# Designs tried in a protein design run: peptides against a protein of PDB entry 3T7K. Part 208

Target 1, 248 residues: chain A of PDB entry 3T7K
Amino acid sequence: KAEKILARFNELPNYDLKAVCTGCFHDGFNEVDIEILNQLGIKIFDNIKETDKLNCIFAPKILRTEKFLKSLSFEPLKFALKPEFIIDLLKQIHSKKDKLSQININLFDYEINGINESIISKTKLPTKVFERANIRCINLVNDIPGGVDTIGSVLKAHGIEKINVLRSKKCTFEDIIPNDVSKQENGGIFKYVLIVTKASQVKKFTKLINDRDKNETILIVEWNWCVESIFHLNVDFTSKKNVLYQKK

## One batch from the design tools (peptide; made by RFdiffusion4, then SolubleMPNN)

Design b2_p28_3_s1 (from b2_p28_3, 12 letters changed)
Fold by OpenDDE base, seed 1:
Structure b2_p28_3_s1 (fold): chain B 248 residues (1-248), chain A 28 residues (1-28)
Amino acid sequence: as target 1 above (248 residues)
Amino acid sequence: SEIEKKANSKDPSDKELGDPNAVYDLPK
């Protein structure tokens, strides 16, 4: 059926997309449309797997979903597209207008606002965003919204190697792990990096660390600090936005 | 259209992570 529908076109584009969807197309596609998309080089997956070598995300806008955040770790992310790309493409293909010898849909016209070439280019770098920022080991409080597993999975996708989960009410200094990164001469390396959810946690952890390990560098941030770093694929240590405590 | 309806369908389990408007009352 898909072949018959596509036979009216003299030339078919190959978009070469391996994609996931977030915030759209939960109900999926019918069998004919899946076959059409496949013939055009568009493969849509339900979940993110490294083995699938995904290069595309479909979303209506920038979202802080697990899928969207992880898509910025693709190697590379080639395209971040609005669902209207698929809508317009399928509408054109199913159109009975005899005069269409070619599919006239350019994927560049459907880019998600805020995901520009600068962001896309950074996904081609050999390192991940937190790796470049010298953040490899972090402490994460157990009461983080979204859960430690989901949040941890996103952070690991972006170069964090070790996530230590802290039980905020019961933890001691000995439960806090250092960010074991060799001091590079020109980079702000923090010995202790923590993601917290409450002001009381900031007070507790700063006291614990300062009392036991004097003069060490500390970075305490909220989750939004991580999200902003991912959205920009850059850590800005000059910004105080979403930083709760910093000791250089 | 049917395709537009499908495009607008959202997975309720695919939630945004965290609160972008979180305010912390930091001790002075």
Scores: peptide ipSAE 0.585, ipTM 0.917, DockQ to the pose 0.356
Fold by OpenDDE base, seed 2:
Structure b2_p28_3_s1 (fold): chain B 248 residues (1-248), chain A 28 residues (1-28)
Amino acid sequence: as target 1 above (248 residues)
Amino acid sequence: SEIEKKANSKDPSDKELGDPNAVYDLPK
């Protein structure tokens, strides 16, 4: 059926998209539309797997979902597109009134607002955002909204290698792990990096570290610091936004 | 249209992570 529908076109584009959807198309597509999209080089996956070599995200806008945040770690992310791309494409294809010789849908007309070429270009870099920032090992409190597994998965996708989960009420200094990164000649490295959810945790961890390991560098941030770093694919150490405590 | 309805469908488990408006009261 898809072949018959597409036969009316003299030339078919190959969009070469391997995509996931977030905030849209939860109900999926009918069988005919899936086949049509496949014939046009558009394959939509339910979940993110490294083996699928995903290069595209569909979303109505910038979202803080696991899928959206991880899409910025694709190698590379080629396109971040609004669902209207698929809507308009399928509407044109199913149109019986117009003798269309070609499909005239340009991907660049459907870019998600706020995901510009500067962001897309950074996904072509050989390193991940936290790797570039010399953040390898972090401490994460166990009461983080979204759960430590989901949050940890996002952080790992962006170059964090080790996530130590802290039981905030019971943890001691011995439970806190250092960010074990070899000093590069030109890079500031924080020995202790922590993601927390409460002001009381800042007081607790700063006391524990300063009492036991004096004069060491400490970075304590909220989750929004990580999100902003991901959205920009850059860590700005000059910004105090979402930084709760910093000792250089 | 049917395709627009499908496009607007959202997974309730596909939640945004964290509160963008989180405020911390830290002693100065």
Scores: peptide ipSAE 0.584, ipTM 0.916, DockQ to the pose 0.360
Fold by OpenDDE base, seed 3:
Structure b2_p28_3_s1 (fold): chain B 248 residues (1-248), chain A 28 residues (1-28)
Amino acid sequence: as target 1 above (248 residues)
Amino acid sequence: SEIEKKANSKDPSDKELGDPNAVYDLPK
């Protein structure tokens, strides 16, 4: 039993982690290890639910998975950790050789490369990344890899309120929705924001919008633009990376 | 170790979203 295993330690840490895993631990944990983790204040969930107040992600590296991308929307994300944290922790606990009176594992030694304090600090902000960028309503093509539901769910987690799905072959100008945001004094607002997958879609939507709504601002990006914005928890409108068309 | 094997196990449904190497034939 977990209690017998942990009884050899004089003091147990409370890590206070509510976590999901991505790219690791698909096979889960045995019953004893789950109990051990629970006693150390580590609770691992299968899925992301807002009610669980998740604060941690386990992953071997930065990943473009739904779970990883959504973890950057946690309020706050306290830790992004490598699976080696759990490995080393459980190894130490199960080790009979070490007359260790205490568990000597520091969370900060297991941070995922590229998720630094600057990123973590931004998860404490009251706003989401796309909200800060004045992007509320977007148009998404229906042939997006990963599916509109998954992509849409990630975008909504990061502050997109409305996702309009466009049938790229059949859509008309009337099907395209404007980004309905109040003019904030200091931010570039694009009236039309679109996520597309093909060059032909850029040509089509640019023509439709320019022919019907002359002189309006347009931002057409690929999905990687969204991913990079999420990974940095910042939208850089000065970058042309992953921008397919921009009209200011 | 058993725990390392479990750690390395990946959900095939937990896919990365999009192609990071997507190339668009847009006129420069």
Scores: peptide ipSAE 0.585, ipTM 0.916, DockQ to the pose 0.353
Fold by OpenDDE base, seed 5:
Structure b2_p28_3_s1 (fold): chain B 248 residues (1-248), chain A 28 residues (1-28)
Amino acid sequence: as target 1 above (248 residues)
Amino acid sequence: SEIEKKANSKDPSDKELGDPNAVYDLPK
């Protein structure tokens, strides 16, 4: 059936998209439309797997969903597109009225607002955003909204190798892990990096660390610090935004 | 259209992570 529908076109584009959807297309596609998309080089996956070599995300806008945040770790992310791309594409293909010899839909017309070429270009870098920032090991409080597994998975996708989950009410200094990175000549390395959810946690952890490991470097941030770093694919250590405590 | 309806469908489990308006008081 898809072949018959596509037979009216003299040439078919190959978009070469391996995509996931977030905030759209939860109900998926019918069998014919999936086949059409496949013939046009568009493959849509339900979940993110490294083996699938995903290069595209569909979303109505920038979202803080797990899928969207992880899509910025694709190698590379080629396209971040609005769902209207698929809508317009399928509408054009199913339209019997237009004796169109060619599909005239340009991917660049459907870019998600705020995901520009500068961001896309950074996904071609050989390193991840937190790797570039010399953040390898972090401490994460167990009461973080969204759950430690989901948050941790996003952080790992962006180059954090080890996530230590802290039980905020019961943890001691011995439970806090150092950020085990070799001193690089260029850039500030924080020995202790923590993501917290409450001001009381900042007080607790700063006291624990300062009492036991005096004069060490500490970075305590909220989750939004991570999100902003991901959205920009850059860590700005000069910004105090979303930084709760910093000791250099 | 059917495709527009599908496009507008959202997974309720696909939630945004965190509150962009979260404000933390600096520890005294």
Scores: peptide ipSAE 0.584, ipTM 0.918, DockQ to the pose 0.358

Design b2_p28_3_s2 (from b2_p28_3, 10 letters changed)
Fold by OpenDDE base, seed 2:
Structure b2_p28_3_s2 (fold): chain B 248 residues (1-248), chain A 28 residues (1-28)
Amino acid sequence: as target 1 above (248 residues)
Amino acid sequence: SEIEEKANSVDPNDKELGDPNAVYDLPK
């Protein structure tokens, strides 16, 4: 059926998209539309797997979902597109009234607002955002909204290698892991990096570290610090936004 | 249209992570 529908076009584009959807198309597509999209080089996956070599995200806007945040770690992310791309494409293809010789849908007309070429270009870098920032090992409190597994998965996708989960009420200094990164000649490295959810945790962890390991560097941030770093694919150490405690 | 309805469908488990408006009261 898809072949018959597409036969009316003299030339078919190959969009070469391997995509996931977030905030749209939860109900999926009918069988004919899936086949049409496949013939046009558009393959949509339910979940993110490294083996699928995903290069595209569909979303109505910038979202803080797991899929959207992880899409910025694709190698590379080629396109971040609004669902209207698929809507307009399928509407044109199914149109019986117009003798269309070609499909005239340009991907660049459907870019998600706020995902610019500067962001896309950074996904071509050989390193991940937290790797570039010399953040390898972090401490994460167990009461983080969204859960430690989901949050941890996002952080790992962006170059954090080790996530130590802290039981905020019961943890001691011995439970806190250092950010074990070899000192590069030109890079400031924080020995202790922590993501927390409460002001009381800042007081607790600063006391524990300063009492036992004096004069060491400490970075304590909220989750929004990580999100902003991901959205920009850059860590700005000059910004105090979402930084709760910093000792250099 | 049917395709627009499908496009507007959202997974209830596809949640945004964290509160963008989180405020911490830290002693100065």
Scores: peptide ipSAE 0.602, ipTM 0.919, DockQ to the pose 0.352
Fold by OpenDDE base, seed 3:
Structure b2_p28_3_s2 (fold): chain B 248 residues (1-248), chain A 28 residues (1-28)
Amino acid sequence: as target 1 above (248 residues)
Amino acid sequence: SEIEEKANSVDPNDKELGDPNAVYDLPK
């Protein structure tokens, strides 16, 4: 039993982690290890639910998975940790050789490369990344890899309120929705924001918009633009990376 | 170790979204 295993330690840390895993621990944990983790204040969930107040992600590296991308929307994300944290922790606990009176594992030693304090600090902001960028309503093509539901769910987690799905072959100008945001004094607002997958779609949508709504601002990006914005928790409108068309 | 094997287990449905190497034939 977990209690017998942990009884050898004089003091147990409370890590206070509510976590999901991505790219690791698909097979989960045995019952004893789950109990051990729970006693150390580590609770691992299968899925992301807002009610669970998740604050941690386990992953071997930065990943473009739904779970990883959504973890950057946690309020706040306290820790992004490598699976080695759990491995080393459980190894130490199960080790009979170490007359260790205390668990000596520091969370900060297991941070995922590329998720630094600057990124973590931005998860404490009251706003989401796309909200800060004045992107509220977007148009998404229906042939997006990963599916509109998954992609849409990630975007919504990061502050997109409305996702309009465009049938790329059949859509008309009337099917395209404007990004309805109040003019904030200091930020570039694009009237039309679109995520597309093909060059032909850029040509089509650019023509449709320019023919019907002349002189309006347009931002057409690929999915990687969104991913990079999420990974940095910042939208850089000065970058042309992953921007397919921009009209200011 | 058993725990390392479990740690290395990956959900086949937990896929990365999009292609980081996507190239668009857009006129420069």
Scores: peptide ipSAE 0.603, ipTM 0.918, DockQ to the pose 0.354
Fold by OpenDDE base, seed 1:
Structure b2_p28_3_s2 (fold): chain B 248 residues (1-248), chain A 28 residues (1-28)
Amino acid sequence: as target 1 above (248 residues)
Amino acid sequence: SEIEEKANSVDPNDKELGDPNAVYDLPK
């Protein structure tokens, strides 16, 4: 059926997309449309797997969903597209207008606002955003919204190697892990990096660390600090936005 | 259209992570 529908076109584009969807197309596609998309080089996956070598995300806008945040770790992310790309493409293909010898849909016209070439180019870097920032080991409080597994999975996708989960009410200094990164001469390396959800946790952890390990560098942030770093594929240590405590 | 309806379908489990408007009352 798909072949018959596509036979009216003299030339078919190959978009070469391996994509996931977030905030759209939960109900998926019909069988004919899946076949059409496949013939045009568009493969849509339900979940993110490294082995699938995904290069595209479909979303209506920038979202802080697990899928969207992880898509910025693709190697590379080639395209971040609005669902209207698929809508317009399928509408054109199903159109009975005899005069269409070619599919006239350019994927560059459907880019998600805020995902520009600068962001896309950074996904081609050999390192991940937190790796470049010398953040490899972090402490994460157990009461983080979204859950430690989901949040941890996103952070690991972006170069964090070890996530230590802290039980905020019961933890001691010995439960806090250092960010074991060799001091590079020109980079602000923090010995202790923590993601917290409450002001009381900031007070607790700063006291625990300062009382036992004096003069060490500490970075305490909220989850939004991580999200902003991912959205920009850059950590800005000059910004105080979403930083709750910093000791250099 | 059917395709537009499908495009607008959202997984209720695919939630945004965290609160972008989180305010912390930091001790002075």
Scores: peptide ipSAE 0.603, ipTM 0.920, DockQ to the pose 0.356
Fold by OpenDDE base, seed 5:
Structure b2_p28_3_s2 (fold): chain B 248 residues (1-248), chain A 28 residues (1-28)
Amino acid sequence: as target 1 above (248 residues)
Amino acid sequence: SEIEEKANSVDPNDKELGDPNAVYDLPK
């Protein structure tokens, strides 16, 4: 059926998209439309797997969803597109009225607002954003909204290798792990990096660390610090935004 | 259209992570 529908076109584009959807297309596609998309080089996956070599995300806008945040870790992310791309594409293909010899839909017309070439270009870098920032091991409080597994998975996708989950009410200094990175000549390395959800946790962890390891560097941030770093694919250590405590 | 309806469908479990307006008081 898809072949018959596409036979009216003299040339078919190959978009070469391996995509996931977030904030759109939860109900998926019918069998014919999936086949059409496949013939146009558009493959849509339900979940993110490294083996699938995903290069595209569909979303109506920038979202703080797991899928969207992880899409910025694709190697590379080639396109971040609005769902209207698929809508317009399929509408054009199913339209019997237009004796169109060619599909005239440009991917660049459907870019998600705020995902620009500068962001896309950074996904071609050989390193991840937190790796570039010399953040390898972090401490994460167990009461973080969204859950430690989901948050941790996003952070790992962006180059954090080890996530230590802290039980905020019961943890001691011995439960806090250091950020085990070799001192690189360029850039501030924080020995202790923590993501917290409450001001009381900042007080607790700063006290625990300063009492036991007085001269060490500490970075305590909220989750929004991570999100902003991901959205920009850059960590700005000069910004105090979303930083709760910093000791250099 | 059917495709527009599908496009507008959202997974209720696909939630945004965190509150962009979260404000933390600095520890005294």
Scores: peptide ipSAE 0.603, ipTM 0.920, DockQ to the pose 0.358

Design b2_p28_3_s3 (from b2_p28_3, 11 letters changed)
Fold by OpenDDE base, seed 3:
Structure b2_p28_3_s3 (fold): chain B 248 residues (1-248), chain A 28 residues (1-28)
Amino acid sequence: as target 1 above (248 residues)
Amino acid sequence: SEIEKKAKSKDPSDKELGDPNAVYDLPK
């Protein structure tokens, strides 16, 4: 069936997309449309696996979903596209009216707002965003919305090697791990990095650390600090936005 | 169209992580 539909075109593009969808196409595609997309070099996966070498995300806008956040860690992310790309493509292909000799859909017309070439170019870097920021080991409170597994998975995708989960009510100083990063010359290294959800946690952890390790650097942030860093593929240490406590 | 309806379909388990409007009342 797909072959008959596509036979009317003299030339078929090869988009070479290996994609996941977030915030769209939950109901998937019919069998014919999947076959059409496959013949055009568009393969859609249900989940993110490193072995699939994903290079594309479909979403209606920038989202804070696990899939969207992880897509910015693709190596590289080639395209971040609106679902309208698929809609218009399939509409054109199924259209009976136009003796279209060619499919005239340009990927660049469907870019997600806010994911520009500057962001895409950073996904070609050999390092991840938190790796570049000298953040390898973090402390994460156990009551974080979304759960420690999901949040941790996103952070690991972006270069955090070790995630220590803190039980906020029972945590002692000995439970807090240092960010063990070899002194790279030019970057501010924080010995203790923590992601917290409450002001009471800031007070608790700052006291625990300062009482036992008085002269050490501390960075306490909310989850939105991580999200903004991911969306920009850059950590801005000059910004106080979403920083709850900082000691240099 | 059917494809437009499918495009708008969202996975209820595919939630946004965190509240962008979370105002942490940091004690001044």
Scores: peptide ipSAE 0.597, ipTM 0.917, DockQ to the pose 0.368
Fold by OpenDDE base, seed 5:
Structure b2_p28_3_s3 (fold): chain B 248 residues (1-248), chain A 28 residues (1-28)
Amino acid sequence: as target 1 above (248 residues)
Amino acid sequence: SEIEKKAKSKDPSDKELGDPNAVYDLPK
């Protein structure tokens, strides 16, 4: 059926998309549409796997979903597209009225608002955002909304190598891990990096660290600090936004 | 259309992580 439908076109584009969807197309596609998309070089996957070399995300807008956040770690992310791309494409293909010799759908017309070329270009960098920021090891409180596994998975996708989960009520100084990064000359390296959810945790961890390891550098942030860093593919250490405690 | 309906379908398990408006009480 797909071949018959596509036979009316003299030339078919190859979009070369390996994509996941977030906030759209949960119900998937019918068999004919899947085959059509495949013939046009559009492959949609259910989950993110590194082996699939994903290069595209479909979403109605910028979202804070696991899939969307991880898509910004693709190597590279070629396209962040609205679902209307697929809608318009399939509508055009299924239209019997148009003696269309060619499919005239431009990917660039369907870019997600706020994901610009500057963001896309940063996904071509050989390093991840937190790697560039000299953040390799972090401490994460166990009561973080979304769960430590999901949050941790997103952070790892963006270059954090080790995530130490802290049991906030029971943890001691010995449970806190240092950010083991060799001092690069040009970057402010924080010895202790923590993601917390409560003011009480800030007080606790600052006390624990300052009492036992005096004069060390500390960065305590909320999850939104990480999200903003991911959305911009840049860590701005000059911003106090979403920073709960900083000691240089 | 059917495709438009499918496009609007959302996975309830695909939740947004964190609240952009989350006010964390800063340690005074």
Scores: peptide ipSAE 0.596, ipTM 0.919, DockQ to the pose 0.356; fails the geometry check
Fold by OpenDDE base, seed 1:
Order: sequence, then structure tokens, then C-alpha cells
Structure b2_p28_3_s3 (fold): chain B 248 residues (1-248), chain A 28 residues (1-28)
Amino acid sequence: as target 1 above (248 residues)
Amino acid sequence: SEIEKKAKSKDPSDKELGDPNAVYDLPK
């Protein structure tokens, strides 16, 4: 059936998209539409797997979902597209009225607002955003909304190698891991990096660290600091936004 | 259209992570 529908076109584009969807198309596609999309070089996956070499995300807007955040770690992310791309494409293909010799849908017309070429270009870099920021090991409080597994998975996708989960009520100084990065001479490296959810945790961890290791560098942030860093694919250490405590 | 309805469908398990408006009372 898909072949018959597409036979009216003299030439078919190959979009070469390996995509996931977030905030859209949960109900999936019918069999004919899947076949059509496949013939146009559009393959949609249910989940993110590194082996699939995903290069595209479909979303109605910038979202803070696991899928969206991880899509910014694709190598590269070629396109971040609105679901209207698929809608308009399929509408044009199924249209009986116009003797269309060609499919006239341009991917660039469907870019998600706020994901610009500057962001896309950074996904071509050989390093991940937190790797570039010299953040390899972090401490994460166990009561973080979204759960440590999901949050940790996003952070790992963006270059954090080790996530230490802190039991905020019971943890001691010995439970806090250092950010074990080889001292590059010129890079501002924080020895202790922590993601927390409460002001009380800031007080606790600052005390624990300062009492035992008085001269060490500390960065305590909220989750939004990570999100903003991901959305920009850059860590801005000059910004105090979402930084709860900093000792350089 | 059916495709537009499908496009609007969201996975309830695919939640946004964190609150962009989270305010922390930091000790002065």
C-alpha cells in the first residue's frame, strides 16, 4: 500500500533521520505511515540506544524530558524538529488532489524554537559538555525529583563518568567523592561537585567538607544548573544562576 | 486529522525533569 501511494512521485527524498519522539506521537503510527516514513529514510525508535546512532529528536518545543536532554548528546544531533514536519509530510503524501511530482517539505522549516545552529554545531564536538567543564565525578542526593537513575543517566550521556548517590540524612564526609580529574594547569576544577535539592543540604555538605578539607574547591548546584548547561551545551562558571554554593 | 491527534499524544512516563521555577531559600 505504501508503494502504491508513493508511486505517484517521480523522486523521493531521503531524509536520513534516526529519531526518537518526546512529548508527541506516543500513540505511534499506523503501519502504512511507518512504511512511508521508512521509504523516505525516517526511522523512529521507541527508546534511546547508543548503538542506534540517533541523529534526530521530535518534540513540540524544548522539553526537560530524559529523551530531549539526551538528544543533545547525540553525535551529532542533526535535527531537532517539531511534529508538524511529520504531519505535513504525511498530509502531502496522502493528498489525492495535487498531482505532486515531488515532495516539497523542507526540514529547516520545522526546527524547534530555541535549538539553533549554534547548539547543533556543538553536538559535533568530540567532547561532552560536562567533560569540557572538567566534571567527571559528581555527588547526587538521593531525594532528587525524577530519581537518581534517570537524572544520572542524563548526566552520564553528557560526559559525567561517576555518580555518587548521597543519602542526605545519613551521609558523612567520607561518603562524598572528589571530582577526580587530572589537574590541568589552567582549568578551574572543582574538587567537590554536588547536586542538591534543599538549602539544608547545602549547609550540611559545606560544613562537612569545610571542616575536613578547608582549602578545597566546592561547587553545589541545583538540577536546573545541569539543565541550563545541557540546553546551551556549555557550562558557564561565571553565572551564579542555579549555583547554591561556590568556593573557588 | 488522525495524524494530528497522534502527534498530540504524550507518554505520561516521559516526564519533565525538575522545576524551572524552583526557589531555594539560601541562608543569608
Scores: peptide ipSAE 0.597, ipTM 0.918, DockQ to the pose 0.352
Fold by OpenDDE base, seed 2:
Structure b2_p28_3_s3 (fold): chain B 248 residues (1-248), chain A 28 residues (1-28)
Amino acid sequence: as target 1 above (248 residues)
Amino acid sequence: SEIEKKAKSKDPSDKELGDPNAVYDLPK
């Protein structure tokens, strides 16, 4: 059926998209539309797997969903597109009235607002954002909204190798892991990096670390610090935004 | 259209992570 529908076009584009959807198309597509999209080089996956070599995200806008945040770790992310791309494409293809010789849908007309070429270009870098920032090992409080598994998965996608989960009420200094990064001569490395959810946790962890490991560097941030770093694919250590405690 | 309705469909489990408006009262 898809072949018959597409036979009216003299030339078919190959968009070469391997995509996931977030905030749209939860109900999926009918069989004919899936086949049409496949013939146009558009393959949509339900979940993110590294083996699928995903290069595209569909979303109505910038979202803080797991899928959207992880899409910025694709190698590379080629396109971040609005669902209107698929809508307009399928509408044009199913249109009976126009003897359209060609499909006239340009991917660049459907870019998600706020995802610019500067962000896309950074996904071509050989390193991940937290790797570039010399953040390898972090401490994460167990009461983080979204859950430690989901949050941890996003952080790992962006170059964090080890996530230590802290039981905020019961943890001691011995439970806190150092950020084990080899000192490069010119880079400020924080020995302790923590993501927390409450001011009381800042007080607790600063006391524990300062009492037991004096004069060490500490970075305590909220989750929004990580999100902003991901959205920009850059860690700005000059910004105090979303930083709860910093000791250099 | 049917495709527009499908496009608007959202997974309730596909939640945004964290509160963008989270304010932490740091002890001054």
Scores: peptide ipSAE 0.595, ipTM 0.918, DockQ to the pose 0.362; fails the geometry check

